Peptides against a protein of PDB entry 5FRP. Designs and how they scored, part 73

Target 1, 225 residues: chain A of PDB entry 5FRP
Amino acid sequence: VEWTESIPQIIATREDISKELNQALAKTFIDSDPRVRRTSVMIFNKVPVTEIWKNITNKAIYTSLLHLAREKHKEVRELCINTMAKFYSNSLNEIERTYQNKEIWEIIDTIPSTLYNLYYINDLNINEQVDSVIFEYLLPFEPDNDKRVHRLLTVLSHFDKKAFTSFFAFNARQIKISFAISKYIDFSKFLNNQESMSSSQGPIVMNKYNQTLQWLASGLSDSTK

## One batch from the design tools (peptide; made by RFdiffusion4, then SolubleMPNN)

Design b2_p16_2_s2 (from b2_p16_2, 9 letters changed)
Fold by OpenDDE base, seed 4:
Structure b2_p16_2_s2 (fold): chain B 225 residues (1-225), chain A 16 residues (1-16)
Amino acid sequence: as target 1 above (225 residues)
Amino acid sequence: EIPELIKKQLKKLDEL
């Protein structure tokens, strides 16, 4: 653990990391101790993306990072999901594609697919997190249409079949959420009108309102779990 | 092919 904790400083201060150090670091991602794995993931958060790409040259490290997205240890998994999404975004923004880094990019380019495949775990907490990182890191708000389209195409270009299916399902859900929110607003307006509530439609709308809320809430994880 | 949890959410809304 302590050794791994020192790695960010080493990477930040050293121009080149030896092959041996890379190999040692690779082992920390598969360490039996969740604390070691956590610390290893944190390297990607603490070290600038440019320095990571420069110093971490062992592709196995990146592969192992992506694998931790399915980690059983909740904290490590959650950290990994956030980290890899952020790292992907930062890489797209800051790292040029070159011949030398092609092999690493081949791995990094699979991050979106890796994330969208997590929906097949059918875990509400995981789904919520994936939703979050999609909006924050994978497909962030971009007012420039060309950049937005380019980003989208980049994200999709390395999808496997399941990721595509998940992507479309996700988008369909988002449309439905939008619809539900619209209904919620309409019903809320109705319920706030005393005359409307006194009508024969009052109870019906109240029921629909509750159903809408229940549906919206069903997509939210319990923060206590 | 669709993730089951998402599928369930979609179905439930259709019943509203």
Scores: peptide ipSAE 0.611, ipTM 0.928, DockQ to the pose 0.836
Fold by OpenDDE base, seed 3:
Structure b2_p16_2_s2 (fold): chain B 225 residues (1-225), chain A 16 residues (1-16)
Amino acid sequence: as target 1 above (225 residues)
Amino acid sequence: EIPELIKKQLKKLDEL
């Protein structure tokens, strides 16, 4: 643990991280101690993306990082999911694709697929986290149409079949959410009108309102868990 | 196949 904690400083101070250090770091990602794995993931948060790409050349480290997205330890998994999504976004923004880093990019380009595959775990907490990182890091709001399309195409370009399927399912759900919110607003307006409430439609709309709320709530993780 | 949890969410809304 202690030596792993020193890695960010080493990366910052040394231009040439030895092959041996990379190999040692790779081992920390598969360490039996979750604290070690956590610390290893944190390197990607503490070190600038440019320095990571420069100094971490062992592809096994990146592969291992991606594997931690399915980690049993909740904290490590959650950290990993956020970290890899952010790292992907930062890499797209700051790292040029070169011949030298091609092999690493081949791994990094699978991050979106890796994340969208997490929906198949069918865990509400994981789904919520994946939703969040999609909006924050993978497909952030971009007002420029060309940039938005380019980003989308980049994200999709390395999808496996399952990722594509989950992507479409996700988008379908988002459309449904939008629809539900629209209905919620309509029902709310209706219910706020006394004349409407006194009509024969009053009870019907109330039921639909409640169903809409229930559906919207069902997509949210229980904060008590 | 669609992830089951998402599938369930989609189905529930169709019932509205």
Scores: peptide ipSAE 0.610, ipTM 0.928, DockQ to the pose 0.849
Fold by OpenDDE base, seed 5:
Parts: C-alpha cells; structure tokens; sequence
Structure b2_p16_2_s2 (fold): chain B 225 residues (1-225), chain A 16 residues (1-16)
C-alpha cells in the first residue's frame, strides 16, 4: 500500500518509468487487498492524463483497470467506473492517436462498450452510476454539433453487440423518462385546479400521478445502501 | 436481448 501511494509522485517527476515499475504497478491492480486496488485506481485520478499515457506503457495495467468495473468490492468498483469514464474523456480530448500508442488506444476505445455492458448486471446502483458517467464523461454536453456528432460516432465505433443493444435500450428509457416527466407536469396542473379535482376525473388523475411518481422513483437507487 | 431492468422500466406507464 505505502509504496503504491508514492507512484503518482514518481510518475509526475520521471520522464520514463522502468519496465519493472510498470510490472510492479500491474500487480497492484490485482492485489487481494481492496485498499491496494483502490490506491492503484487513484493513480489515474491524481496523475495528468498526458503523464499516464507517457509513463504507463504496460497494457496489462489498462486492461486490469477495465476489469475492475466488475469488481465485487463496491467502493473499488464505483471508483473504477468513474475513473475509467473520466480517463476516456480526457484521453479523447488530450491524447493524439499515434502508431506508438495504438495498442493502448485499442484498449481505451473499449471503455464505452465496457460501461454499456454493465447494464446487463441488472443492478440498480450500477445502472445509476453508468447513467451518471454517460452524461458526465462519455457523452457530455457539447454545444458544437460537429464535435458532438464526432464524439458520438467515436463512442459507437467500438461497440460490441451487447453495448449497441444497451445503448438503444438506454435511449428508449430516456424518452420514457421524458414522457413521465411531461405527464407528471400535466397531472400536477390538473390536481392544482379545484374544479378538476372535484370532477369525476379527480381520483383517476390522482392515481396516475402517484403511479408516475413511483415509476420515476423506481429508477433511483437507495443512497443508504 | 436488452438489459432486464431497463426492459422492466420500458414496460411501465404505457397507459398514462
């Protein structure tokens, strides 16, 4: 643990890290101690993306990072999901594709697919986190249409079949959420009208209002768990 | 095959 905590400083100060150091770092990602794994993931958060690409040359480290997205330890998994999504976004923004870094890009380009595949775990907490990183890092708000389209095409270009399927399902769900919100607004307006509430439709709309709220709430994980 | 939890969400509110 202690030596792993020093790695960010080493990476930041050294032009090149040795093969041996890369190998040692790779082992920390599969360490039996969750604290070691966590510390290893944190390297990607503490070190600038350009320095990571420069100094971490062992592809096994990147592969291992992606595998931690399915980690059993909740804290490590959650950290990993956020970290890899952010790292993907930063890499797209800051790292040029070259012949030398091609093998690493082949791994990094699978991050979107890796994330969308997490929906198949069918865990509400994981789904919520994946939703969050999609909006924050994977497909962030971009006012420039050309950049937005390019980003989308980049994300989709490395999808596997399951990722495509989950992508479409996700989008369909978002449309459904939008519909539910629209209905919530309509029902709220209706229920706020005294004449409407006194009508025969009053109880019916109240029921629909409650159903809408329950559905919206069902998409949210329990923060206490 | 779509993710099951998403599938369940998609089936709700069809009558609203």
Amino acid sequence: as target 1 above (225 residues)
Amino acid sequence: EIPELIKKQLKKLDEL
Scores: peptide ipSAE 0.612, ipTM 0.929, DockQ to the pose 0.791
Fold by OpenDDE base, seed 2:
Structure b2_p16_2_s2 (fold): chain B 225 residues (1-225), chain A 16 residues (1-16)
Amino acid sequence: as target 1 above (225 residues)
Amino acid sequence: EIPELIKKQLKKLDEL
């Protein structure tokens, strides 16, 4: 653990990391102790993306990072999902594609597919986290249309079949969420009108309002669990 | 095949 904790500082000093150090680091990602795995993932959060790409040249490290997205240990998994999404976004923004880093990019380019495939686990907490990282890192709000389209095409260009299916399902859900929110607003306006509430439609709209709220809430993970 | 949990969410709204 102590050794792994020192790695971010070593990388930050911009010294060339030896092949041996890369090999040693690769082993920490598969360590039986979740604390060691967590510390290893944190390297990608603590070290600037440019320094990671420069100093971490062992492909196995990147592959292992992606595998931790399906980790049994919840904290490690959650950290990994956030880390890999952020790392992907930062890489797209800051790292040029070269002949030398091509093999690493081949791995990094699979991050979006890896994330969208997590929806097939059918876990509400995982789904919520994937939703969050999509909006925050994969497909962030971009007012420039050309940049937005380019980013979208980049994300989609390495999807497998399941990822595409998940992507479309996600988008369909978002449309339905938007619709539900619109209904919620309409029902709320109705319920806030005393004349409307006193009408025969009052109880009916109240029921629909409650159902709409329940549906919206069902998409949210219980933060208390 | 779409993710089952998403599918379930989509169906529940159609019942509103």
Scores: peptide ipSAE 0.612, ipTM 0.928, DockQ to the pose 0.858

Design b2_p16_2_s3 (from b2_p16_2, 8 letters changed)
Fold by OpenDDE base, seed 1:
Structure b2_p16_2_s3 (fold): chain B 225 residues (1-225), chain A 16 residues (1-16)
Amino acid sequence: as target 1 above (225 residues)
Amino acid sequence: EIPELIKELLKKLDEL
């Protein structure tokens, strides 16, 4: 009997502790010190995704995490972008969609759009990082066609118009890069063939090769700067 | 003080 009466108090204490923790964490995400904000983001990397979803119930914390992707401090921003992409992927893999977590999922489902919208900042370092996290976490290589399509549809299902535009632009860039690489390989093979180099086509192919290299260098420099 | 609070929060999250 006495232990049963203590259970509501323990649950209430746990709820109170959870509330206090959520309130304190919400403050640390908006702290003026970038080291505090960085450490706050690291919680999402250090704590298992299941425990995050269980213990972080204040939706404002998740919203604040997403907002840090556009903050001024480079290190915190970069950490946030990696963290939110990884957290999205882990959540899709490990967290069931329930009525109780619906409001949090509504925020988490905006992570792909949040990331793709970073392309509009026109920062080369941000673009490279977004490209990296897309390939690593959002749309990873998946040999199972059904799983790959399901993941793609999940990512696209919550896109805004800007995210769709960025997505298609990204895919168009990838196609162009792949085509340019293929041409580079073909040109390199042609240039290594002495008979082809002595032909009237030699100078034409060399010119196309140089144009392809310049285009690749400009596209890759846009990715490396 | 705030980094210590975060460490405490992390500890509490691991205990929950």
Scores: peptide ipSAE 0.042, ipTM 0.721, DockQ to the pose 0.012
Fold by OpenDDE base, seed 2:
Structure b2_p16_2_s3 (fold): chain B 225 residues (1-225), chain A 16 residues (1-16)
Amino acid sequence: as target 1 above (225 residues)
Amino acid sequence: EIPELIKELLKKLDEL
């Protein structure tokens, strides 16, 4: 908390310091040391979104943040994916679109496409993480229909063709997951009924239950990792 | 001076 207050103080003191700080930060995002890159990404997690938008004016920083989603170092990549998704969501909620910030918004609006394009890497861990950040940050549960539709349209409005393809594939997967969960519930109800378990259908239902569990376990990120 | 401030900032962030 105290250091987060120090960053705004350092940035707020002089316009010249702000420019130089932005230039220095831009270099740290592309540093050869993964620890330096990690720490750079962490700024976006620790500093309020409003302060980031106010003080980080170098476009190269935002572009570099997006590029780190495909970097070789796993920990930095994972941190970056979570960070950029959260930053996108917070920006949509808290930052107005103005003429002055238009060029930064043009970059930030590509975050959904950047994330959905990670599915083409065909890495299970990346896919699970992208699934997670979509549900948590990009398209969170929203009971208000108008807000939900508005968020969806905002996310889709900047999609490239590849992102759309991934989006439709993801939606198909969600339907399958929902169906599997429904089956799991039905099987659980059946298994809790002793009369049903003693029936000739008992072993068949148990087999289907186990298959459903295995499928869910393979498709849903292991909550233990 | 600014590079040093960035180093200090990065150090503080790494400690969190």
Scores: peptide ipSAE 0.033, ipTM 0.684, DockQ to the pose 0.013
Fold by OpenDDE base, seed 3:
Structure b2_p16_2_s3 (fold): chain B 225 residues (1-225), chain A 16 residues (1-16)
Amino acid sequence: as target 1 above (225 residues)
Amino acid sequence: EIPELIKELLKKLDEL
């Protein structure tokens, strides 16, 4: 009997703790001190995604997290970009879409657009980071075609016009890089064959090889510029 | 103060 009476108090205490936590987090995400904002973002890295979805129910916290992607403080911004991308991927993998969490999913589903829109800032460091998190978290390598297509469609399903434009530009760049790498491999194989080097095509291939290397180097440097 | 706040928040999350 005494144990049963403690359960409502524990639940009430948990609800109170949850409410207090949500209220506190909502404030800390918009705190004037970058260290407090950083700390707030770190919670999303330290707590399992399932526990975050369970305990963080205030949609304003998620909205505030997304806004930190454009934060003036570099460290907070960089942390936020990595955190939100990882959180998106983990959410897709581990969180079921329900009626109860619909409003949070509506925010989380905008993460891909939020990230792709960062390319319009035209900052090299931001571009590199966005490239990295896209490959690692948004569109990771997936050998299963159906899973890969499903993930791609999920990512694209909530794109705004600007995100689509950035996506196509990014894909065009990837195709070019992939093509250049393929040609580099072909040239390397050709150059490793001494008989081929002695042919009339040798100097032509060498020239194309050098051009490809210069393009790759410039593309990598332009991604850093 | 910030590390303590993190610890408190994490503790609250674990207790939930």
Scores: peptide ipSAE 0.032, ipTM 0.707, DockQ to the pose 0.012
Fold by OpenDDE base, seed 4:
Structure b2_p16_2_s3 (fold): chain B 225 residues (1-225), chain A 16 residues (1-16)
Amino acid sequence: as target 1 above (225 residues)
Amino acid sequence: EIPELIKELLKKLDEL
């Protein structure tokens, strides 16, 4: 654990130990101790993406990172999901595709598919986390249409069939949520108007409001801290 | 194996 915690600094300062470091890291990502695995994942968060790409050249490390998305240890899994999504986004933004890094990109390009495939686990906490990282890192808000479309196409370009299915289901859910939120806002405005509440439509709107709330609540895990 | 690798890494780090 302790030595793994020093790795971010070593990567930033010592390119000459790259081979041995890569070998060591490859082992730490598959260590039996979840703390070691956690610390290994944290390297991808603590080290700039450019330095990661320069210093971590062992494909097995990236593959192992992606596998940790299905980790049994909750903390490691959650960290991994966030880390890989962020790393993907940062890589798209900062790392050029070259002949030399092609093989790593082939792995990194599977991150979106890896994340969308987590929906098949049918775990509410995982689903929420995947939803979150999709909005934050994979498909962030982008006002530029060309950039937005390019990002979307990039994300989709490496999807497997299962990921596509999840993607469409997710989008369908997003649309529904958006409509529900819109309705909720409208109902809330109506309910805040005392004159409207006293109208014959009051009970009808209240019923629709409650239905909307129930629907929204059913999609949210009780784990809202 | 990991401890040995760490030792080797540390040695290399000390040699720099």
Scores: peptide ipSAE 0.018, ipTM 0.564, DockQ to the pose 0.009

Design b2_p16_2_s4 (from b2_p16_2, 8 letters changed)
Fold by OpenDDE base, seed 2:
Order: C-alpha cells, then structure tokens, then sequence
Structure b2_p16_2_s4 (fold): chain B 225 residues (1-225), chain A 16 residues (1-16)
C-alpha cells in the first residue's frame, strides 16, 4: 500500500517510469486487497492525464483499470467508473493520437462501450452512476454544435452492439423522463389552483401527480443504502 | 436486448 501511494508523486515528477515499475504497478490492480486496488485507481485521478500517458506505458494497467468497473467491492467499482470516465474525457481533450500511443488509445476508446455495458448488470446504483458520468464526462453539455457532434461520433465509433442498444434505451428513457417532468409541472400547477382542486378533476389529477412522482423517484437510487 | 431495468422503467409509467 505504501509503495503504491508513492506512485503518484513519482509520476508527477515527470521522471521516466521504468518498465519494471510499470509491471509492478500492473500487479497492484489485481491485488487481493481492495485498498491496494483503490490506491491504484486513484493514480489516474491524482496525476494529470498528460503525465499518465507519458509514464504509464504498460497496456495491462489500462486494461485492468477497465476491468475494475465490474469490481465486486462497491467503493472500488464506484471510484473506477468515475475515474475511467473522467480519464476518457481528459484524454480526448488533451492527448493527441500518435503512432506511439495507438495501442493505448485502442483500449481507452473502449471506455464508453464499457460504461454503457454496465447497464446490463441491472443495478440501480450502477445505473445512476453511469447516468451521472455520461452527463459529466462522456457527453457533457456542449454549446458548440460541431464539437458536440464530433464528441458524440467519437463516443459511438467504438460501441459494440450491446452498447448501442443500451445507448438507445438510455435516450428513450431520458425522453420519457422529460415527458414525466413536463406532466409533473402541469399537475403541480393544477393542484396549486384552488378552483381546479375543487373540481371533479381534482382527485384524478392528484392521483396522476402521485404516479408521476413515484415513477420519477423509481429511477433514483436510495442514497441511504 | 435492452437492459432489463431500463426496460422496466420505460414500461412502468402509464400514458398520462
């Protein structure tokens, strides 16, 4: 653990990391101790993306990072999902594609597919986290249309079939959420009007309002669990 | 096949 904790500082000093150090680091991602795995993932959060790409050249490290997205240990998994999404976004923004880093990019380009495939686990907490990282890192709000389209095409260009299916399902859900929110607003306005509430439609709208709220809430993970 | 949990979400809300 102590050794792994020192790695971010070593990388940050911009010294060339030896092949041996890369090999040693690769082993920490598969360590039986979740604390070691967590510390290893944190390297990608603590070290600037440019320094990671420069100093971490062992492909196995990147592959292992992606595998931790399905980690049994919840905290490690959650950290990994956030880390890999952020790392992907930062890489797209800051790292040029070269002949030398091509093999690493082949791995990194699979991150979006890896994330969208997590929806097939059918875990509400995982789904919520994937939703979050999509909006924060994979497909962030971009007012420039050309940049937005380019980013979208980049994300989609390496999808497998399941990821595409998940992507479309996700989008369909978002449309439905938007509809539900619109209805929630309409019902809320109705219920806030005393004349409307006193009408024969009052109880009906109240029921629809409650149904809408329940549906919206069902998509949210219980933060207490 | 779409993810089951997403599919369930898509089906639970009746047309309002």
Amino acid sequence: as target 1 above (225 residues)
Amino acid sequence: EIPKLIQEQLKKLDEL
Scores: peptide ipSAE 0.619, ipTM 0.935, DockQ to the pose 0.783
Fold by OpenDDE base, seed 4:
Structure b2_p16_2_s4 (fold): chain B 225 residues (1-225), chain A 16 residues (1-16)
Amino acid sequence: as target 1 above (225 residues)
Amino acid sequence: EIPKLIQEQLKKLDEL
């Protein structure tokens, strides 16, 4: 653990990390101790993306990072999901595609697919987290249409079949959420009108309002779990 | 194959 904790400083101060150090670092991602794995993931958060790409040249490290998205240890998994999404975004923004880094990019380009495949775990907490990182890192708000389209195409270009299916399902859900929110607003307006509530439609709308809320809430994880 | 949890959410809304 202590050794791994020192890695960010080493990467930040050294231009080149030896092959041996890369190999040692690779082992930490598969360490039996969740604390070691956590610390290893944190390297990607603490070190600038440019320095990571420069110094971490062992592709196995990146592959192992992506694998931790399915980690059993909740904290490590959650950290990994956030980290890899952020790292992907930062890489797209800051790292040029070159001949030398092609092999690493081949791995990094699979991050979106890896994330969208997590929906097949059918875990509400995981789904919520994936939702979050999609909006924050994978497909962030971009007012420039060309950039937005380019980003989208980049994200999709390395999808496997399941990721595509998940992507479309996700988008369909988002449309439905939008619809539900619209209904919620309409029903809320109705319920806030005393005359409307006193009508024969009052109880009906109240029921629909509750159903809408229940549906919206069903997509939210319990923060206590 | 659609993720089951997402599919379930979609189905529930259709009942609204």
Scores: peptide ipSAE 0.621, ipTM 0.935, DockQ to the pose 0.841
Fold by OpenDDE base, seed 3:
Structure b2_p16_2_s4 (fold): chain B 225 residues (1-225), chain A 16 residues (1-16)
Amino acid sequence: as target 1 above (225 residues)
Amino acid sequence: EIPKLIQEQLKKLDEL
């Protein structure tokens, strides 16, 4: 643990990280101690993306990072999911694709697929986290149409079949959420009108309102758990 | 195959 904690400083101070250090770092991602794995993931948060790409050249480190998205230890998994999504976004923004880093990009380009595949775990907490990182890091709001399309195509370009299916399912759900929210607003307006509430439609709309709320709530993780 | 949890969410929302 202690030596792993020193890695960010080493990366910052040394231009040439030895092959041996990379190999040692790779081992920390598969360490039996969750604290070691956590610390290893944190390197990707503490070190600038440009320095990571420069100094971390062992592809096994990146592969291992991606594997931690399915980690049994909740804290490590959650950290990893956020970290890899952010790292992907930062890499797209700051790292040029070169011949030298091609092999690493081949791994990094699978991050979106890796994340969308997490929906198949069918865990509400994981789903919520994946939803969040999609909107924050993978497909952030972009008003420029060309940039938005380019980003989307980049994200999709390395999807496996399951990721594509998950992607479409996700989008279908989002459309339904939007629809439900629209209906929620309409029903709320209706319910706030006393004349409408006194009509024969009053009870019907109330039921639809409740159904809408229930459906919307069902997509949210229980904060008490 | 669609993720089951998402599929369930999609099925539960009836036409409003």
Scores: peptide ipSAE 0.621, ipTM 0.935, DockQ to the pose 0.776
Fold by OpenDDE base, seed 5:
Parts: C-alpha cells; structure tokens; sequence
Structure b2_p16_2_s4 (fold): chain B 225 residues (1-225), chain A 16 residues (1-16)
C-alpha cells in the first residue's frame, strides 16, 4: 500500500518509468486488498492525464482499470466508474491520437461501451452512477453543435451491440422521464387550483399525480445503502 | 435484449 501511494509523485516527476515499475503497478490493480486497488485507481485521479499517457505504457494497466468497473467491492467499483469516465473525457480533450499511443487508444475507446454495458447488471445503484457519468463525462453539455455531434459520433463509433441497445433504451427512458416531469407539473398546477380540486376530476388527477411521483422515485437508488 | 431494469421502468408508467 505504502509504495503504491508514492506512485503519483513518481509519475509526476519522472519522464519515463521503467518497464519493471509498470509491471509492478499492473499487479496492484488485481491485488487482493481493496485498499491497494483503490489506491491504484486513484493514480488516474491524482496524476494529470498527459502524464498518465506518457508514463503508463503497459496496456494491462488500462485493461485492468476497465475491469474494475465490475468490481464486487462497492467503493472500488464506484471510484473506478467515475475515474474511467473522467479519464476518457480528459483523454479526448487533451491527448492526440498518434501511432505510438494507438494500442492504448484502442482500450480507452471502449470505455463508453464498457459503461453502457453496466446497465445489463441490472443494479439500481450502478444504473444511477452510469447515468451520472454519462451526463458529466461521456456526453457533457456542449453548446457547440459540431463539437457535440463529433463527441457523440466518437462515443458511438466503438460501441458493441449491447452498448447500442442500452444506449437506445437509455434515451427512451430519458424521453419518458421528461414526459413524466411535464405531467408532474401539469398535475401540480391542477391540484393547486381550488376549483379544479373540487371538481369530479380532482381525485383522478390526485391519483395520477401520486403515480407519477412513485414512478419518478423508483428510478432513484437508496443513498443509505 | 435491452437491460431489464430499464425495460421495467419503461413499462411501469402508463400513458397519463
């Protein structure tokens, strides 16, 4: 653990790290101790993306990082999902595609597919986290239309079949959420009107209002778990 | 095959 904690400083200060150090670092991602795995993931958060690409040349490290998205240890998994999504976004923004880094990009380009495949685990907490990183890192707000389209095409260009399917399902859900929110607003306005509440439609709308709230709430995980 | 939880969510809310 202690030596792993020193790795960020080493990467930040050295131009090149040895093959042996890369190999040693690769082993930490599959260590039996979750604390070691966590510390290893944190390297990607503590070191600038440009330095990561320069110094971490063992592709097994990147592959292992992606595998931790399905980690059984909740804290490590959650950290990994956020880390890999952020790393993907930062890489797209800051790292040029070259012949030398092609093999690493082949792995990094699969991050969107890896994330969208997590929906097939059918875990509400994981789904919520994937939703969050999609909006924050994969497909962030971009006012420039050309950049937004380019980003979308980049994300989609490396999808597997399951990722495409989950992408479409996700989008369909978002449309339905938007509809539900719209209905929530309409029902709220209706219920706030005394004349409307006294009408024959009052109880009907109240029921629909409650149904809408329950559906919206069902998409949220319990933060206490 | 779509993810089961998403599928369930899509079916749970009827037209309002």
Amino acid sequence: as target 1 above (225 residues)
Amino acid sequence: EIPKLIQEQLKKLDEL
Scores: peptide ipSAE 0.621, ipTM 0.935, DockQ to the pose 0.777

